Peptides against a protein of PDB entry 6UG1. Designs and how they scored, part 1

Every score and structure here is a prediction.

Target 1, 304 residues: chain A of PDB entry 6UG1
Amino acid sequence: SNEERKRRKYFHMLYLVCLMVHGFIRNEWINSKRLSRKLSNLVPEKVFELLHPQKDEELPLRSTRKLLDGLKKCMELWQKHWKITKKYDNVGLYMRTWKEIEMSANNKRKFKTLKRSDFLRAVSKGHGDPDISVQGFVAMLRACNVNARLIMSCQPPDFTNMKIDTSLNGNNAYKDMVKYPIFWCEVWDKFSKKWITVDPVNLKTIEQVRLHSKLAPKGVACCERNMLRYVIAYDRKYGCRDVTRRYAQWMNSKVRKRRITKDDFGEKWFRKVITALHHRKRTKIDDYEDQYFFQRDESEGIPD
Target 2, 301 residues: chain A of PDB entry 6UG1 as posed
Amino acid sequence: SNEERKRRKYFHMLYLVCLMVHGFIRNEWINSKRLSRKLSNLVPEKVFELLHPQKDEELPLRSTRKLLDGLKKCMELWQKHWKITKKYDNEGLYMRTWKEIEMSANNKRKFKTLKRSDFLRAVSKGHGDPDISVQGFVAMLRACNVNARLIMSCQPPDFTNMKIDTSLNAYKDMVKYPIFWCEVWDKFSKKWITVDPVNLKTIEQVRLHSKLAPKGVACCERNMLRYVIAYDRKYGCRDVTRRYAQWMNSKVRKRRITKDDFGEKWFRKVITALHHRKRTKIDDYEDQYFFRRDESEGIPD
Positions, changes and structure headers below are counted from each chain's first letter, unless a header gives other numbers.
Peptide ipSAE is a variant of ipSAE made for these designs: the mean of its two directions, with the distance scale d0 fixed at 1.0 Angstrom where the peptide's residues are scored. Compare it only between designs on the same protein; published cut-offs may not carry over.
A fold fails the geometry check if it doesn't show the stated peptide or something in it is severely misdrawn.

## One batch from the design tools (peptide; aimed at target 1 Y10 F265 W269)

Design b1_p8_1 (made by RFdiffusion4)
Pose (drawn by RFdiffusion4):
Structure b1_p8_1 (pose): chain A 301 residues (1-169, 173-304), chain P 8 residues (1-8)
Amino acid sequence: as target 2 above (301 residues)
Amino acid sequence: SLLPPFEE
């Protein structure tokens, strides 16, 4: 019914707002001073110097390389620090079906509250699922004074799914691509470097294609790329989906609430509500990348 | 409020 259609659109908006805000608060917890100081001693002087390379006037590229080596070394040592990698209970933060949600609302059960202290204890001990692991990785980079963003792929239920049944054909297929990952600024190449230290264990300087965007019909059942939100040290919140969307204006726009005007205005209201800093020059360099990327997409196939 | 009225 058109009524259920409207409810799905509203609940989608609601769930999305909640997800984005959780990203906002979790990013706050990541900045915890007490935790940062402990995690900093995990980084040797050698690697620390690689994470803060000297300006190389003749060839800025060498500085970028040193940072990449540093990022690689950090990924490695984080693989060692993280001793216990849990499985997501049930579905984690991956996209759920309308049927699944309706049923979760029905069954109230008992839910262990988490809170801030428990999160900190888990990151210091090295116990958690991949989301906690990557988030802790970002906290470590920040304790070393690197401009690290937390990236979250918000996976609200699909408001474009009109079906009354909503059934699907596997765990391994869900976890193929991450919900959380990291970006780090390169002041030499003036670009954001994408880092996934937990799932794909890769570092990529995304230009026109990214390894992180999910592919194949089976994998996209639980992970439909729509809202890639970046949170930074100074409490910025930017929609970074353009970096990770091969067909943004075609494939992805149909799945976002921003396809109509009311949707874009509303979405902007939330981003602004979550962006608690003023514009820097880095924001301009990023907008330039997005503009060029937006103009190079062209006609679809 | 971040959410609009449901009527809209």

Design b1_p8_1_s1 (made by RFdiffusion4, then SolubleMPNN; from b1_p8_1, 3 letters changed)
Fold by OpenDDE base, seed 5:
Structure b1_p8_1_s1 (fold): chain B 304 residues (1-304), chain A 8 residues (1-8)
Amino acid sequence: as target 1 above (304 residues)
Amino acid sequence: SLLPPESL
C-alpha cells in the first residue's frame, strides 16, 4: 500500500538517525584520553616517524610513500594487538530485512548495549567484534596524532524494497554479509591533499581511491546485507561528513535512487541530520574534499 | 527535530 511505503520510508529515516548517532557516540569513545595513552605505546618511534614524514619539496610522493608504509606497519601492529575477533551477534549493524525488524519488535531480547567502560576495556585487551577492532585502530592512529576518521557505512532497511517477505535464503548468508566491512578508517594525506582509505581488519588493505574502492560491496549476495548508500565520516574534532561519493562509482545513476536524498525533502532532512552531528568549523581539508567530490560528479556525468 | 515530521 501507499501507507506501507510511507511507514518504511519513515522507519528507514529513524533507523538511519539511530545508526548515525551510534557512529557519533563511538567516535567520542575512541577520543578517550585514557585509551589514547595505552594505544600510543603500541606504536614504536620508527613507525611514528613514518606516520609524520617531513615534506619532500622536490617529490611530495616520497612523503606519501612513507605515510603509506607507516600505515601498513600500524595495521601489522594492530593485528598483533588484537587477540580475539568475536563473530557478530546475529547480523550486527548490517542491513536487516523488514521481516527481521517486525520479528525483533515482538522479541523481548534484551540486547545488552555495550557500555563505554566495556568498549574501552575490549579495545585495550584486543577482544571484540570487527567494528570494535576498527574503532580501536582509529583510536591508535589518533593517539599517534594522525588525522584519522572513523568511517561508517550505515545500513538502514531498504525502503525501496516493498516485498512483504524479505527473508534471505542460504547457509552462506553470514559469510557473504561479512565479506565487506561496514566500519573502516580514512587518513588525511597532507602531501597529496587526499584521504587514504584503510581497512585494517576485514580486507586488510590500504587504498588511494580514485574512481572506486575495493570496500564497495560487489555481487548480489554481499549486497543483501551491505548496500553502499550512506558512508559517514567522523573525525577527531567531531566533524561529520557524507563521503559516499568517494566509494560509490555510480552515485548519480544507482546509489541516489536507494537514498532518502533522492527527493528534495529527503536531501534537506539528511542535511539537517549531518549538520546536527557536525560540531567543528570548516577547514581547508573540507575544501579539498569537496573539490574532489565535485570532480567525481562531473566525471560520472548525468545518468542517461 | 531530527525526527521525520508526522506528515510523511
Scores: peptide ipSAE 0.023, ipTM 0.682, DockQ to the pose 0.771
OpenDDE base, seeds 1, 2, 3, 4: peptide ipSAE 0.007, 0.022, 0.022, 0.023; ipTM 0.522, 0.680, 0.684, 0.684

Design b1_p8_1_s2 (made by RFdiffusion4, then SolubleMPNN; from b1_p8_1 with F6E E7S)
Fold by OpenDDE base, seed 2:
Structure b1_p8_1_s2 (fold): chain B 304 residues (1-304), chain A 8 residues (1-8)
Amino acid sequence: as target 1 above (304 residues)
Amino acid sequence: SLLPPESE
């Protein structure tokens, strides 16, 4: 019905805000001074120097290479720190079906909301789910004075799916779900004026994204619970930015159709949500990023 | 104000 379409759109919007607020809260928690002091001790001086290379005036690419090597070593150090990777409780923050939402409304299963103290303890001991691990990695980089963003791929229920039953029949649903991350890191490269993508936990990769990322879900089974639609960046200064354009090869032709921002009302609403979560002034880094997104929109073209 | 200064 038209009512069910409206209900699903509204529930998608509400769920998206809850996810974006969750990302904001986790981004605040990883700024903990107590955690920062403890995580900085994981990074030896030689690795810290690689994270902060001098600008090579002859070849700025040499400075970027040092930063990339420093980030690689940080991923190795993080793997040594991280002792226990827990499975997600149910599907974690991956996308739920409409049937699962309806059943969960009836079953008052208390989402065990992890308290700040328990989060800080989990990161500090190196035990928790993959999201806690990524968030802790961002905290470690921030402890080393690296301009690292927490990235969250927000997975609200698909309001474009109007099927009554949306149950997933897949035997390997969990393996396919966790094949791609929900959380990752971006690091500002001040030499190339670009964000470097870092997945320290899932794919264990570092990318300088041009047209596509390895972190973008591929294949039907992986996309059932992880659709790249709302990739939100949370910086150390409580900035909040939509960075979906970086990771979406087909933003205009495919991704936009599955976003609330497909219409002007949704665009204006989503902009208000971003603005409410954006607690810093604009910087020259945002100008370089917006210029990159503009060039990516022009290069994709508008689908006819 | 807990943010380390941006090293430019």
Scores: peptide ipSAE 0.014, ipTM 0.528, DockQ to the pose 0.019
OpenDDE base, seeds 1, 3, 4, 5: peptide ipSAE 0.009, 0.008, 0.010, 0.009; ipTM 0.568, 0.533, 0.568, 0.535

Design b1_p8_1_s3 (made by RFdiffusion4, then SolubleMPNN; from b1_p8_1 with F6E E8L)
Fold by OpenDDE base, seed 5:
Structure b1_p8_1_s3 (fold): chain B 304 residues (1-304), chain A 8 residues (1-8)
Amino acid sequence: as target 1 above (304 residues)
Amino acid sequence: SLLPPEEL
């Protein structure tokens, strides 16, 4: 019905705000001075020097290569620190079906909200789910004075799916779900004026995204619970930015149709949500990032 | 030595 379409749209909006606020809160917890002091001790001086290379005036790419090597060594150090990867409770922050939402509304399931103290303990011990692990990795980089962002792929229910039953049939549903991350890291490369993408946990990869990312879900089964639509970046100064354009190859033709921002009302609303979560002034880094997104929109073209 | 202002 038209009423069910409206209900699903509004529920998607509410759920998206809750996810974005969750990312904001986790980003604040990463900035813990107590955690920072513990995590800085995991990084040897030689690795710290690689994270902070001098600018090579002859070949700036040499400085970027040192930073990339430092980040690789940080991923190796993080794997040694991380002892226990817990499975997600149910689907974690992956996308729920409409049927699962309706069934969960009827069940007063006490969502066990992880407390700040429990999060800090989990990160400090190296015991938690993959999201806590990624968040802890971002905290370690920030403890080493690296400009590292927490990235969250927000998975609100698909308001464009009007099927009554959206049950997922598959014996491997969990493996397909966790094949791609929900949380990852970005690091600012001051030499190339670009964000470096780092997945320390799932794919264990570092990439300089040009047109496509390895972190973008591919295949029907993986996209059922992980649809790349709202990739939100949270920086150390409480900046909040939509970085979906980096990871979406087909933003205009495919991804936009699945976003609330497909219409002017949704665009204006989503900008208000971003603005409410963005607690810093604009910087030259934002200008370089916006120029990159502009060039990516021009190179994709307008879908016919 | 003032560490150069990090660009953020």
Scores: peptide ipSAE 0.025, ipTM 0.610, DockQ to the pose 0.016
OpenDDE base, seeds 1, 2, 3, 4: peptide ipSAE 0.018, 0.021, 0.019, 0.019; ipTM 0.593, 0.607, 0.606, 0.602; seed 3 fails the geometry check

Design b1_p8_2 (made by RFdiffusion4)
Pose (drawn by RFdiffusion4):
Structure b1_p8_2 (pose): chain A 301 residues (1-169, 173-304), chain P 8 residues (1-8)
Amino acid sequence: as target 2 above (301 residues)
Amino acid sequence: SLLPNFDE
């Protein structure tokens, strides 16, 4: 019914707001001073110097390389620090079906509250699922004074799914791509470097294509790329989906609430509500990348 | 409020 259609659109907006805010608060917890100081001693002087390379006037590229080596070394040592990698209970933060949600609302059960202290204890011990692991990785980079963003792929239920049944054909297929990952600024190449230290264990300087965007019909059942939100040290919140969307204006726009004007205005209201800093020059360099990327997409196939 | 009215 058109009524259920409207409810799905509203609940989608509600769940999305909650997800994005959780990203905002989790990013705050990541900045915890007490935790940062402990995680900093995990980084040797050699690697620390690689993470803060000297300006190389003749060839800025060498500085970028040193940072990449540093990022690689950090990924490695984080693989060692993280001793216990859990499985997501049930579905984690991956996209759920309308049926699944209706049923979760029905069954209230008992839910162990988490809070901030428990999160900190888990990151210091090295015990958690991949989300906690990557989030802790970002906290470590920040304790080393690197401009590290936390990236979250918000996976609210699909408001474009009109079906009354909503059934699907696997765990391994869900976890192929991450919900959480990291970006790091390169002041030499003036670009954001994408880092996934937990799932794909890769570092990529995304230009026009990215390894992180999910592919194949089976894998996209639980992970439909729509809202890639980046949170930074100074409490910025930017929609970074353009970096990770091969067909942003075609394929992805149909799945976002921003397809109509009311949707875009509303979404902007939330981003602004979550962006608690003023514009820097880096924001401009990023907007320039997005503009060029937006103009190079062209006609679809 | 971040959410609109349902009637909208």

Design b1_p8_2_s1 (made by RFdiffusion4, then SolubleMPNN; from b1_p8_2 with N5D D7E)
Fold by OpenDDE base, seed 1:
Structure b1_p8_2_s1 (fold): chain B 304 residues (1-304), chain A 8 residues (1-8)
Amino acid sequence: as target 1 above (304 residues)
Amino acid sequence: SLLPDFEE
């Protein structure tokens, strides 16, 4: 019905705000001074120097290569620190079906919300789910004065799916679900004027995304619980930016159709949500990023 | 300590 379409759109919007606020809160917890002091001790001086290379005026690419080597070594150090990767409780922050949502509303299942103290302890010990591990990795880079963002792929229920029963066949559901991350890191490269993508936990990869990312979900089974629609970046200064354009090859042709921003009302609403979560002044880094997104929109073209 | 500004 038209009413059910309106209900699903409204619930998608509410759920998206809750996810974006969750990302904001986790980003605040990452900025813990107590955590920073502990995590800085994991990074040797030689690795710190690689994270902060001098600008090579002749060949800026040499400086980028040092930064990339420093980030690789940080990823290796993080793997040594992280002792226990816990499975997610149920589906974690991956996408739920409409049926799962309806069933969860009826069942007063106390979702045990992780407290700030428990999060800081989990990161400090190296014990937790993959999301806590990525968030801790971002905290370690920030402890080394690296301009590192927490990236969150927000997975609200699909309001474009109007099926009554959206039950997923369960057998391989967990393996396919966790094949691609929900959280990752971006690091600013001041030499190339670009964001470097770092997945320290899942794919264990470092990318300079041009047109395609390995972090973009591929295949039907993986996309059932992980649809690339809302990739939100949270920086150390409480900046909040939509960076979906970086990771979406087909933003205009495919991704936009599954976003609330497919219509002018949804676009204006989503901009208000981003603005409410963006607690810093604009910087020239944002200008370089917006220029890159513009070039990516021009290169994709208008969908036929 | 204020976190240093982002170097451009």
Scores: peptide ipSAE 0.041, ipTM 0.734, DockQ to the pose 0.020
OpenDDE base, seeds 2, 3, 4, 5: peptide ipSAE 0.031, 0.027, 0.040, 0.032; ipTM 0.706, 0.688, 0.733, 0.709

Design b1_p8_2_s2 (made by RFdiffusion4, then SolubleMPNN; from b1_p8_2 with N5D D7S)
Fold by OpenDDE base, seed 2:
Structure b1_p8_2_s2 (fold): chain B 304 residues (1-304), chain A 8 residues (1-8)
Amino acid sequence: as target 1 above (304 residues)
Amino acid sequence: SLLPDFSE
């Protein structure tokens, strides 16, 4: 019905706001001064120097290479720190089906909300789910004065799926779900004027995204619970930015059709949500990023 | 409110 379509859009919007607020809160928690002091001690001086290379005036690429090597070593140090990777409770922050939402509304299963104290303890001990691990890695880089963003791929229920029963079939659902991350890191490269993508936990990869990312879900089974639609960046200064364009190869042709921003009302609403979560002034880094997104939009073209 | 007012 038209009513069910409206209900699913509304619930998608509500769920998206809750996810974006969750990302904002986690981004605040990883700015903990107590956590920062503990995590800075994990990074040796030689690795800190690689994270802060001098500008090579002859070949700026040499400075980027040092930064990349420093980030690689930080991922190795983080793996040594992280002792226990817990499975997600159910599907974690991956996408739920409409049936699962309806069933969960009937089942008053209190989501055990992780408290700030428990989060800080989990990160400090290296015991937690992959999301806590990524968030802790961003905290470690921030403790080393690296301009690291927390990235969240928000997975609200698919309002474009109008099927009554949206139950997902069978056995491999968890493996396919966790094949791609929901949280990752971006690091600002001041030399190349680009964001470097870092997945320290899942794919254990560092990439300089040009046209596509390894972190973008591929294949039907992986996309059932992880659709790249709303990739939100949270910086150390409480900036909030939509960075979906970086990770979406087909933003205009495919991704936009599955976003609330497919219409002018949804675009205006989503801008209000971003603005409400964006607590800093614009910077030259935002100008370089917007220029990159513009060039990526022109290069994709408008779908015929 | 960050929620769209659907009351209109």
Scores: peptide ipSAE 0.030, ipTM 0.714, DockQ to the pose 0.649
OpenDDE base, seeds 1, 3, 4, 5: peptide ipSAE 0.009, 0.029, 0.013, 0.022; ipTM 0.539, 0.710, 0.534, 0.715

Design b1_p8_2_s3 (made by RFdiffusion4, then SolubleMPNN; from b1_p8_2 with N5D D7N)
Fold by OpenDDE base, seed 4:
Structure b1_p8_2_s3 (fold): chain B 304 residues (1-304), chain A 8 residues (1-8)
Amino acid sequence: as target 1 above (304 residues)
Amino acid sequence: SLLPDFNE
C-alpha cells in the first residue's frame, strides 16, 4: 500500500538518524584523553616517525609510501593489541529485514547499549566486536596525532524493498554478513591530498581508492545485510561528511535509487542531518575531497 | 616536534 511505503520510508529515515548519531557518539568516545594516552604507548617512535614523514619536495610519493608503511605497522601493532574479537550479537549494525524489525518491536528487546566506560575498557583491554576494534584503531591513530576519520556504512532497512516477507534464508548468513565491514578508518595523506582507506580488522587492507574499494560489498548474499548507501565520515574535530561517493562505483546509476536522497525532499532532509552532526568549520581538506567527488561524478556520467 | 597542522 501507499501507507506501508510511507511507513517504511519514515522508519528508514528514523533508523538512519539513530545510526548516524551512534557513529557521532562513538567518534566522541574515541577522542578520550585517557584512552589516547594508553594507546599512544602501543606505537614505537620509529612507527610514529613513519606516520609523520617529512615532505619530499622531489617526490611526494616517497612521503606517502612512508605513511602507508607506518599505517601497515600500526595495523600489525593493533592486531597484537587486540586479544578477543567477539561475534556480533545477532546482526550488530548490519541491515535488518522488515520482518526482523516488526518482530523486534513486538519483543521489547532492550538494545544493550554499551556505556562509554565499558567501551573505553573494552578498547583498552583489546576485547570486543569488530566495530569496537576499528573504533579503537582510529583512537590509536588519533593518539599519534594522525588525522584519522571513523567511517561508518549506515545500514537502515531498505525502504525500496516492498516485499511483505523479507526473511533471509541461508546457513552462511553470518559469514556473508561479516565478509565486508560496517566500520573502517580513513587517514588524510597531506602529500597526495587524498584520504587513505584503512580496514584494520576485517579485510586487513590499506587502499588509495580511485574508482572502487575492496570494502564495497559484492555479491547478492553479502549485499542483503550490507548495502553501500550511506558511508559517513567522522573526524577528530567532530566533522561529519557523506563520503559514499568514494566507495560507490555506481553512485548515480545504482546507489542513489536506494537512498533517501533520491528525491529533493530526501536530499534536503539528509543535508539537514549532516549539518546537525557537523561541528567544525570547512577546511582545505574538504575542498580537495569535494573536488575528488566532483571528478568521480563526472567520470561516472549520467546513466542512460 | 611541531604538531602537524590539521589544514596542511
Scores: peptide ipSAE 0.020, ipTM 0.583, DockQ to the pose 0.016
OpenDDE base, seeds 1, 2, 3, 5: peptide ipSAE 0.016, 0.017, 0.015, 0.017; ipTM 0.566, 0.571, 0.530, 0.575

Design b1_p8_2_s4 (made by RFdiffusion4, then SolubleMPNN; from b1_p8_2, 3 letters changed)
Fold by OpenDDE base, seed 5:
Structure b1_p8_2_s4 (fold): chain B 304 residues (1-304), chain A 8 residues (1-8)
Amino acid sequence: as target 1 above (304 residues)
Amino acid sequence: SLLPDPEE
């Protein structure tokens, strides 16, 4: 019905805000001074020097290569620190079906919200789910004075899916779900004026995204619970930015149709949510990023 | 001294 379409749209909006606020809160917890002091001790001086290379005036690419090597060594150090990767409880923050939402609304399932103290303990011990691990990795980089962002791929229910039953029949549903991350890291490269993408946990990869990312879900089974639509970046200064354009090859043709921002009302609403979560002034880094997104929109073209 | 913003 038209009413069910409206209900699903409004529920998607509410769920998206809750996810974005969750990312904001986790980003604040990463900035813990107590955690920072513990995690800085995991990084040897030689690795710290690679994270902070001098500018090579002859070949700026040499400085970027040192930073990339420093980030690779940080991923190796993080793997040594991380002892226990827990499975997600049910689907974690991956996308729920409409049927699962309806069934969960009837069940007063107390979402066990992890407390700040429990999060800090989990990160400090190296015991937790993949999301806690990624968040802890961002905390380690920030403890080394690296401009590292927490990235969250927000997975609200698909308001464009009007099927009554959206049950997923796959025996390997969990493996397909966790094939791609929900959380990752970005690091500012001041030499190339670009964000470097880092997945320290799932794919264990570092990339300089040009047109496509390895972190973008591919294949029907993986996209059932992980649909790239709202990739939100949270920085150390409590900035909040939509960085979906970096990871979406087909933003205009495919991704936009699945976003609340497909219409002017949704665009204006989503901008208000971003603005409410953005607690810093604009910087030249934002200008370089916006110019990159503009060039990506022009290069994709308008879908016919 | 304002520590130089490590972003530049």
Scores: peptide ipSAE 0.027, ipTM 0.639, DockQ to the pose 0.016
OpenDDE base, seeds 1, 2, 3, 4: peptide ipSAE 0.024, 0.023, 0.023, 0.024; ipTM 0.634, 0.631, 0.630, 0.652

Design b1_p8_3 (made by RFdiffusion4)
Pose (drawn by RFdiffusion4):
Structure b1_p8_3 (pose): chain A 301 residues (1-169, 173-304), chain P 8 residues (1-8)
Amino acid sequence: as target 2 above (301 residues)
Amino acid sequence: SLLPEFDE
């Protein structure tokens, strides 16, 4: 019914706001001073110097390389620090079906509250699922004074799914791509470096294509790329989906609430509500990348 | 409020 259609659109908006705000608060917890100081001693002087390379006037590229080596070394040592990698209970933060949600609302059960202290204890011990692991990785980079963003791929239920049944054909297929990952700024190449230290264990300077964007019909059942939100040290919140969307204006726009005007205005209201800093020059360099990327997409196939 | 009215 058109009524159920409207409810799905509203609940989608609601769940999305909650997800994005959780990203905002979790990013705050990541900045915890007490935790940052402990995680900093995990980084040797050699790697620390690689994470803060000297300006190389003749060839800025060498500085970028040193940072990449540093990022690689950090990924490695984080693989060692993280001793216990849990499985997501049930579905984690991956996209759920309308049927699944309706049924979760029905069954209330018992839910262990988490809070901030428990999160900190888990990151210091090295005990958690991949979301906690990557988030802790970002906290470590920040304790070393690197401009590290937390990236979250918000997976609200699909408001474009009109079906009354909503059934699907696997765990391994869900976890192929991450919900959380990291970006780090390169002041020499003036670009954001994408880092996934937990799932794909890769570092990529995304230009026109990214390894992180999910592929194949089976894998996209639980992970439909729509809202890639970046949170930074100074409490910025930017929609970074353009970096990770091969077909942003075609394929992805149909799945976002921003397809109509009311949707874009509303979405902007939330981003602004979550962006608690003023514009820096880096924001401009990023907008320039997005503009070029937006103009290079062209006609679809 | 971040959410609109449902009737909209």

Design b1_p8_3_s1 (made by RFdiffusion4, then SolubleMPNN; from b1_p8_3 with E5D D7S)
Fold by OpenDDE base, seed 2:
Structure b1_p8_3_s1 (fold): chain B 304 residues (1-304), chain A 8 residues (1-8)
Amino acid sequence: as target 1 above (304 residues)
Amino acid sequence: SLLPDFSE
């Protein structure tokens, strides 16, 4: 019905706001001064120097290479720190089906909300789910004065799926779900004027995204619970930015059709949500990023 | 409110 379509859009919007607020809160928690002091001690001086290379005036690429090597070593140090990777409770922050939402509304299963104290303890001990691990890695880089963003791929229920029963079939659902991350890191490269993508936990990869990312879900089974639609960046200064364009190869042709921003009302609403979560002034880094997104939009073209 | 007012 038209009513069910409206209900699913509304619930998608509500769920998206809750996810974006969750990302904002986690981004605040990883700015903990107590956590920062503990995590800075994990990074040796030689690795800190690689994270802060001098500008090579002859070949700026040499400075980027040092930064990349420093980030690689930080991922190795983080793996040594992280002792226990817990499975997600159910599907974690991956996408739920409409049936699962309806069933969960009937089942008053209190989501055990992780408290700030428990989060800080989990990160400090290296015991937690992959999301806590990524968030802790961003905290470690921030403790080393690296301009690291927390990235969240928000997975609200698919309002474009109008099927009554949206139950997902069978056995491999968890493996396919966790094949791609929901949280990752971006690091600002001041030399190349680009964001470097870092997945320290899942794919254990560092990439300089040009046209596509390894972190973008591929294949039907992986996309059932992880659709790249709303990739939100949270910086150390409480900036909030939509960075979906970086990770979406087909933003205009495919991704936009599955976003609330497919219409002018949804675009205006989503801008209000971003603005409400964006607590800093614009910077030259935002100008370089917007220029990159513009060039990526022109290069994709408008779908015929 | 960050929620769209659907009351209109």
Scores: peptide ipSAE 0.030, ipTM 0.714, DockQ to the pose 0.644
OpenDDE base, seeds 1, 3, 4, 5: peptide ipSAE 0.009, 0.029, 0.013, 0.022; ipTM 0.539, 0.710, 0.534, 0.715

